Peptides against a protein of PDB entry 5EIB. Designs and how they scored, part 287

Target 1, 366 residues: chain A of PDB entry 5EIB
Amino acid sequence: VDLEPGTMDSVRSGPFGQIFRPDNFVFGQSGAGNNWAKGHYTEGAELVDSVLDVVRKESESCDCLQGFQLTHSLGGGTGSGMGTLLISKIREEYPDRIMNTFSVMPSPKVSDTVVEPYNATLSVHQLVENTDETYCIDNEALYDICFRTLKLTTPTYGDLNHLVSATMSGVTTCLRFPGQLNADLRKLAVNMVPFPRLHFFMPGFAPLTSRGSQQYRALTVPELTQQMFDSKNMMAACDPRHGRYLTVAAIFRGRMSMKEVDEQMLNVQNKNSSYFVEWIPNNVKTAVCDIPPRGLKMSATFIGNSTAIQELFKRISEQFTAMFRRKAFLHWYTGEGMDEMEFTEAESNMNDLVSEYQQYQDATAD
Target 2, 366 residues: chain A of PDB entry 5EIB as posed
Amino acid sequence: VDLEPGTMDSVRSGPFGQIFRPDNFVFGQSGAGNNWAKGHYTEGAELVDSVLDVVRKESESCDCLQGFQLTHSLGGGTGSGMGTLLISKIREEYPDRIMNTFSVMPSPKVSDTVVEPYNATLSVHQLVENTDETYSIDNEALYDICFRTLKLTTPTYGDLNHLVSATMSGVTTCLRFPGQLNADLRKLAVNMVPFPRLHFFMPGFAPLTSRGSQQYRALTVPELTQQMFDSKNMMAACDPRHGRYLTVAAIFRGRMSMKEVDEQMLNVQNKNSSYFVEWIPNNVKTAVCDIPPRGLKMSATFIGNSTAIQELFKRISEQFTAMFRRKAFLHWYTGEGMDEMEFTEAESNMNDLVSEYQQYQDATAD

## One batch from the design tools (peptide; made by RFdiffusion4, then SolubleMPNN)

Design b2_p26_4_s2 (from b2_p26_4, 15 letters changed)
Fold by OpenDDE base, seed 2:
Structure b2_p26_4_s2 (fold): chain B 366 residues (1-366), chain A 26 residues (1-26)
Amino acid sequence: as target 1 above (366 residues)
Amino acid sequence: SAREEAAARLEALRAARREAREAALA
């Protein structure tokens, strides 16, 4: 789905373009112009019914519909505005199905689009209310990983998208292969989301290695375990040491000893016990899939529900507030039918979310 | 009108927010 036709041609011409049904390409003509309001209330609203017709058709063809997975950006107009409109409409029609998202967070280091803080804040407001599970993929963190860890001097969108694809492949491993922990979206939600509003995940992937160092690196379970808990490998721009993990899932892939995995996972928890809440029992889950990812002998994917993710929302909130207090560019949104109250409500809800994470961070076992 | 639809959506979001907050505090 896109509000611009050119993206459809890019997908169709890609190496996997033929895997999608032609009738499932739904697109507009005008685009959203990086405006959430155009995505949500005007251009997107004109297209949404056509998308919902396709969603219904595909849903009816499912033997067992678990839920929906949306991949979108929060900085643009289409992914943010129309994406959240779709989430809302799908939630209304399928209230008993899981809503899962891969939400790409904007960063000034990656994009110069001035209104990204508005689009992100308005989107987070929708995601808090209408999703069950959201993987926070932060362009700031992706850029830093590419630059610092992968030693890419000038990271491209292609480099960032490579990390996104590896992460998406990792976190969906248990859904794609039988007999795994978190084998469905609902089980994942039960294990990862202790409180309904606190459903934002910090993903991580190992191994992350520069091209120059790949030949010298042995892939071992201890190294994977150490790296996936390293703050530098988190794909959300927050330091887990500044918060506490509510829940964690680790997904190992490749031929390895389950005993060794369990030993290393226990060791990393014990070494980092101060960074876990003590009042949620059995809050770390581990899965092992014998099938490695393409091109690797083994990997580990990390999913963290951490109170440190409030740092990501605080960054967006600070940028939002700096623009909104000046009423900068508000006429672009109000001209599409929005009220300033929608901005205030979105800001308030995101600040409430930050406060909720802080409350649970400070909570002690009674 | 687009404005009336936007207002209705805002009220729905406010209602959902209140419900979610109440559920999280229960």
Scores: peptide ipSAE 0.021, ipTM 0.521, DockQ to the pose 0.075
Fold by OpenDDE base, seed 5:
Structure b2_p26_4_s2 (fold): chain B 366 residues (1-366), chain A 26 residues (1-26)
Amino acid sequence: as target 1 above (366 residues)
Amino acid sequence: SAREEAAARLEALRAARREAREAALA
């Protein structure tokens, strides 16, 4: 789905464009112009019913509908505004199905779109209420991984999108291969989300290796485990050492010893015990899939529900507040029928979320 | 419920917006 026809044509002409049914391409003509309000209330609202018709058709064709997965950016107008409108509409029609998102967080390091803090804050407000699981893919973290870990001097959107695709592939492994932990979206939610509002995940993928070092790196379970829990490997720009893990899932892929995986997972938990809450028993889950990803002998994917995610929301909130106090570009949103009250409520809800994470960070076992 | 309140608010905003759009086109 897109509000711009040119983007859809690019997807259709791409190397995997033929995977999608032609009738499932729904697009507008005018775009959102990086305005959440255009995506959510005007241009997106005109298109949403056509998208819902496709969603219904595909849902009815499922033998067992678990839920929905949305991939969208929070900095733009379409992914942000229309994406959250679509989530709301799907949630209304399918209230008992899981809503999962891959939400790309904006960063000033990657984009020059000045209104990204508005779009992100307005989107987070919707995601808090209407999603069950949200993978936070932070463009700032992706940029830093590309630059620092992958040794790319000038990271491109292609480089960032490669990390996104690797992460998406990793976190969906258990859904795609039988006999795994978190084999369905509901089980994932049960294992990962102890509190309904605290459903924002820090993903990570290992191995991440610079091209110059690939030939010298051994792929071992200890190295994968170490890298997966490294703060520099998180695809959300948060340091897990500044918070506490509520829950963790680790998904190993490839032929490896289950015993070795269990030993390394125990070791990393013990080494990092101060960064876990002690009052959630068995809060680390491990899965091993014998099928490696393409081009690798083995990999590990990390899913962390950490109170450190508040750093991401604080960053967005600070940027939002600085713009909103000046009413900068606010007329672009109000002209689309938004009230300033909606901005204030979105800001408040995001700040409440931060406070909730902090509360559970500071909580002790009774 | 918070969900019903959010839905009602969204509908109210949509209604106000339709009215504003109609007024601007009039």
Scores: peptide ipSAE 0.019, ipTM 0.507, DockQ to the pose 0.096; fails the geometry check
Fold by OpenDDE base, seed 4:
Structure b2_p26_4_s2 (fold): chain B 366 residues (1-366), chain A 26 residues (1-26)
Amino acid sequence: as target 1 above (366 residues)
Amino acid sequence: SAREEAAARLEALRAARREAREAALA
């Protein structure tokens, strides 16, 4: 789905374009112009019914519908505005199905779009209420990984998207292979989301290696485990050491010793015990899949529900507040039928979410 | 005023969230 035709043409002409039904390509003509309001109330609202018709058709063809997965950006107008509209409409029609998102967070390091803080804040407001699981894929973190870890002097969208694809492949491993931990979206929610509003995940993938060092790197379970829990490896720009893990899932892929995995996972928990809440028992889950990713002997994928995710929301909130106090570009949104109150409500909800994370961070076992 | 109504709605939402949070922590 897109509000612009050019993106859809690129997908259709791409190496995997033929795996999608032609009728499942739904697109507009005008785009959202990086405006959440155009995506949510005008251009997106004109297209949403056509998307819902496709969603219904595909849902009816499912033997067992678990839920929905949306991949979208929060900085643009289409992914943010239309994406959250679509989530809301699907939630209304399928209230008993899981809503899962891969939400790409904006960063000034990656994009010069000045209104991204508005689009992101308005989107987070919707995601808090209408999703069950949200993987926070932060363009700031992706850029920093590309630059610092992968030693790419000028990271491209292709480089960032490669990290996204590896992460998405990792977190969906248990859904794609039988007999795994979190074998369905509902089980994932039960294991990862102890409190309904606190459903924003910090993903991570290991190994991440620069081209120059790849030949010298041993792929071992200890090294994967160490990298996976490293703050520099998080796909969200948060330091886990500044918060506490509510829940963690680790998915190892490849031929390895289960005993070694269990030992390393126990060691990392013990070493980092101060960064876990003590009042959620068995809050670290581990899975091992014998099938490695393409081109790797082994990998590890991290899913963390951490109170440190508040650092991401604080960054967006600070940027939002700096613009909103000046009423910068508000006329672009109000001209599409939005009220300034919607901005205040979104800001407040995101700040409340930050406060909730902080409260659970400071909570001790009674 | 519309601002006072908005503030009241926001406060009601915050109150409901606080209650839900307190219930989850109890």
Scores: peptide ipSAE 0.010, ipTM 0.440, DockQ to the pose 0.021
Fold by OpenDDE base, seed 1:
Structure b2_p26_4_s2 (fold): chain B 366 residues (1-366), chain A 26 residues (1-26)
Amino acid sequence: as target 1 above (366 residues)
Amino acid sequence: SAREEAAARLEALRAARREAREAALA
């Protein structure tokens, strides 16, 4: 789905374009122009019914519909505005199904789109209310991983998207292979989301290795476990050491000893015990899938629900506030039928979310 | 409980923000 035809043509002409049904390509002509309001109220609203028709058709073809997964950016207009409109409409029609998102957070390091803080804030407001699970994939974190860990001097969108793809493959492993922990979206939500509004995850993937070092690196369970819990390995630009994990899931892939995995997972929890809440019992879950990812002997994927994620929202909020106080570019949104009040509501809700995370961070087991 | 206290603090913050918003709109 896109409000621009060119993106759909790119997907269709790509190496995997044939995996998508031609009838499932829904696109507009005008684009959103990086404006959330165009995506949500005008251009996107004109296209949403056509998308919903496809969603219904595909849902009816499912033997057992668990829910929906949306992959979108929060900095643009289509992914943010139309994406959140779709989430709302799907939630209304399928209230008993899980809504899962992979939400790409904007970064000034990656994009010069000036209105990204507005689009992101307006999107987060919708995600707080209408999603059950949101993987926060932060372009800032991806850039830093590419530069620092992968030793890419000039990271490209291709490099960032490679990390996204690896992460998405990792977190969906349990959904794609039978007999795993969190084998369905609802079980994942139950295990990962102790509080309904606090459903934003920091993902991570291991191994991450520079091209020059790949040939010299042995892949071991201890190394995967250590890298997976490293703050520099998080796909969200927050430091887990500045917060506390509410819940964690680790998904190991490849042929390995389950005993060794359990031992290493216990060791890393004990080493990092100060960074976990003590009042949520059994808050770390581990899965092992015997099928490795393509090109690797083994991998580990991390899913963290941490109060440190508030750092990401604070960054967006600060950028939003700096623009909104000046009423910068507001006429682009109000001209599409938005009220200035909606900006204030979105800001307030995101700040409430930050406050909720902080409160649970400060909560002790008394 | 720490959880109940956290919830109460959140409600208080939400209430204060609503009041501040209402006052700004009046």
Scores: peptide ipSAE 0.021, ipTM 0.450, DockQ to the pose 0.017

Design b2_p26_4_s3 (from b2_p26_4, 17 letters changed)
Fold by OpenDDE base, seed 4:
Structure b2_p26_4_s3 (fold): chain B 366 residues (1-366), chain A 26 residues (1-26)
Amino acid sequence: as target 1 above (366 residues)
Amino acid sequence: SAREEAAARLAALREARRAAAAAAAA
């Protein structure tokens, strides 16, 4: 789905374009112009019913519908505005199904789109209320990985998208292979989301590899475990050491000893015990899948529900506040029918989410 | 709560806009 035809043509002409049904390509003509309000209330609202018709058709063809997975950006107008409209509409029609998102967070290191903080804040407000699980894929973290860790002087969208694809492949491993931990979206939610509003995940991946890298380092289970918990391997620009883990899932892929994995996972928890809440029992879950990712002998994927995710929301909030206080570009949104009150409500809800994470970070076992 | 009231106001604003968009498409 897009409000621009060019993206759909690129997907259709791409190496995997044939895996999608032609009738499942729904697109507009005008785009959202990086405006959340165009995506949510005007251009996106005109297209949403056509998308819902496709969603219904595909849902009816499912033997057992678990829920929905949306991949979208929060910096643009389409992914942010129309994406959150779709989430709202799907939630209304399928209230008993899981809503899962891969939400790409904007960064000024990656894009010069000045209104991204507005689009992100307005989107986070919707995601807090209407999603069950949100993987925070932060363009700032992706850029920093490419630049600092992968030593790419000029990171491309191709380099960032390689990290996104590795992360998405990792976190969906348990859904794609039988007999795994968190084998369905609902079990993932039960294990990862102790509080309904605190459903934003910090993903991480090891080993980190650039697009076109032919030299895969052979990693050991101890090295994978250590790298997976390293802040430099996180796809969200947060330091886990500045918060506490509410819940963790670790997904190992490849042929390895389950005993060695369990020993290393216990060791990393014990070494980092100060960074876990003590009042949630059995808050670390581990899965091992014998099938490695393509091109690797083994990998580890991390899913963290950490109070450190508030650093990401604080960054967006600071950028939002700096613009909104000046009423910068506000007329672009109000001209599409938005009220200034919606901005204030979105900011308030995101700041409340930050406060909720901080409260649980500071909570001690009585 | 003040939050539930804010959420209800937002829901009402969204519904009013949906109604206005539907009326403009009609």
Scores: peptide ipSAE 0.019, ipTM 0.489, DockQ to the pose 0.084
Fold by OpenDDE base, seed 3:
Structure b2_p26_4_s3 (fold): chain B 366 residues (1-366), chain A 26 residues (1-26)
Amino acid sequence: as target 1 above (366 residues)
Amino acid sequence: SAREEAAARLAALREARRAAAAAAAA
């Protein structure tokens, strides 16, 4: 789905374009112009019914519909505005189904779009209310991984998207292979989300490999485990050492000893015990899939529900507040039918979310 | 279930903290 037609042609011409049904390409003509309000109330609202018709059709064709997965950006108008509209409409029609998102967070290091803080804040407000689980994929973290870890002097969107795809493949492993821990979206939400509003995850991946790097094909279980818990491997721009994990899932792929995995997972938890909440028992879950990712002997994917994610929301909130105080660009949103109150509500809800994370961070077992 | 007990403990912790925050604001 896009509000621009050219994206559809790019997907169709791609190496995997044929995996999608032609009728499932829904697109507009005008785009959102990086405006959340255009995505949510005008251009996106004109297209949403056509998307919902496709969603219904595909849902009816499912033998067992678990829920929905959306991949979108929060900085742009289509992914943020129309994406959150679509989430809201799907939630209204399918209230008993899981809503999962892969939400790409904007960064000034990657994009010059001045209104990204508005689009992100307005989106987070919707995600807090209408999603069950959200993987936070931060363009700042992706950029820093590409630059610092992968030694790419000028990271491209292609480089960032490679990390996104590896992460998405990792976190969905249990959903795609039978007999795994968290084999369905509901079980994942149950294991990962102890509090309904606190459903924002920090993903991480090991090994971090560029398209040309073969060096990491021979990683061991100890190395994967250490890298997976390294703050530098987090796809969200927050330091887990500044917070506490509420819950963690680790997903190993490849032929490895379950005993060795369990030993290394115990060791890393013990080493990092100060970074876990003590009042949630058995808050680390481990899965092993014998099927490695393409081109790797083994991998590990991390999913963390950490109170450190508040750093990401604080960054967005600070940027939002600085713009909103000066009423910068508000006329672009109000001209599409938005009220200034919607901005204040979104800001408030995000600040409440930050406060909730902080409260649980400071929580001790009695 | 261990999860219901955890959820109840979490609810109690949340309530105790709301009470403590309210007491600190008073």
Scores: peptide ipSAE 0.008, ipTM 0.370, DockQ to the pose 0.011
Fold by OpenDDE base, seed 1:
Structure b2_p26_4_s3 (fold): chain B 366 residues (1-366), chain A 26 residues (1-26)
Amino acid sequence: as target 1 above (366 residues)
Amino acid sequence: SAREEAAARLAALREARRAAAAAAAA
């Protein structure tokens, strides 16, 4: 789905374009022009029914519909505006199904789109209310991983998207291979989301290795475990050491000893015990899938629900506030029929979310 | 709650906007 035809043509002409049904390509003509309001209320609202018709058709073809997965950007107009409209509409029609998102957070290091803080804030407001699980994939963190860890001098969208794809493959492993922990979206939500509004996850993937050092790196369970819990390996631009994990899931892939995995997972929890809440028992879950990802002998994927994620929302909020106080570009949104009140409510709800994370960070067992 | 009030205000704004769009399309 896109409000621009060129994106669909790029997918269709790509190496995997043939795996998608032609009738499942729903697109507009005018785009959103990086305007959330165009995505949510005008251009997106004109297209949403056509998307819902496809969603219904595909849902009816499912033997057991668990829920929905949306991949979108929060910085643009289509992914943010139309994506959140679509989430709202799907939630209305399928209130008992899980809504999962892979939400790409904007970064000034990656995009020059000045209005990204508006689009992101307006989107987060919708995601707080209408999603059950949101993987926060932060372009800030992806850029930093590419530059610092992968030693890429000039990270590209291709490099960032490679990290995204590896992570998405990792977190969906339990859904794709039977007999695993969190084998369905609902079980994942139950294990990962102790509080309904606090459903924003920090993903991570291991191994991440520069091309120049790949030949010298052994892939071992201890190294995977250590890298997953390294702050520099988080795909959300926050430091887990500045917060506390509410819940964690680790998904190992490849042929390895379950005993070694359990030992290493216990060791890393003990080393990082100060960064976990003590009042949620058994808040770390581990899965092992014998099937490695393509091109690797083994991997590990991390899912963290951490109060440190508030750093990401604070960054967006600060950028939003700096623009909104000046009413910068606000006429682009009000011209699409938005009220300034919608901005204020979105800002308020995001700040409330930050406050909730802080409250649970500071909470003790007493 | 402040959130329920915020959600209600947002819903009302959305409804008013839908009504305005419907009136402009008529």
Scores: peptide ipSAE 0.020, ipTM 0.499, DockQ to the pose 0.081; fails the geometry check
Fold by OpenDDE base, seed 5:
Structure b2_p26_4_s3 (fold): chain B 366 residues (1-366), chain A 26 residues (1-26)
Amino acid sequence: as target 1 above (366 residues)
Amino acid sequence: SAREEAAARLAALREARRAAAAAAAA
């Protein structure tokens, strides 16, 4: 789905364009112009019914519908505005299904779009209320991984999207291969989300290796485990050491000893015990899939529900507040039918979310 | 719940805007 036809043409002409049914390409003629309000109230509102018709058709063709997965950017107008409109409409029609998102967070290091803080804040307000699970994929973290870890001098959107695809493949492993931990979206939510509003995840992937270092790297369970818990491997620009893990899932792929995985997972928990909440029992889950990802002997994917995610929301909030106090570009949103109160409500809800994470960070076992 | 009230307010605001946009396009 896109409000611009050119994006859909690029997907259709791409190496995987034939995987998608032609009738499942829904697109507008006029883009959102990086405006959340255009995506949510005008251009997106005209297209949403056509998208819902496709969603219904595909849902009816499912033997067992678990839920929905949306991939979108929170910095743009279409992904943020129309994406959150679509989430709301799907939630209304399918209230008993899991809503999962891969939400790409904006960064000034990656995009010069001045209004991204508005689009992100307005989106987070919707995600807090209407999603059950949100993987926070932060363009700042992706850029830093590409530059520092992968040794790419000038990271491209292609390089960032490669990390996104690896992460998405990793976190969906348990859904794609039967008989594993978190084999369905609902079990994942039960294991990962102890509090309904605190459903924002820090994903990570290992191995991350520069092309020049690939030949020198041994892939071992200890190295995967250590890299997976390293703050530099987090796909969200938060330091886990500044917060506490509420819950963790680790998904190992490849032929390895389950005993060795369990030993390394215990060692990393013990070494990092101060960074876990003590009042949630059995809050670390581990899965092993014997099938490695293509091109790797083994991998590990990390899913963390950490109170450190508040750093991401604080960054967005600070940028939002600095613009909103000046009423900068506000007329672009109000001209599409928005009220200034929606900005204040979105800011308030995001600040409340930050406060909730902080409260649970400071909570001790009484 | 405060969540349901907030959702209802947002829904009502959306409907009012759709109605206003439809009235302005007419």
Scores: peptide ipSAE 0.015, ipTM 0.459, DockQ to the pose 0.086

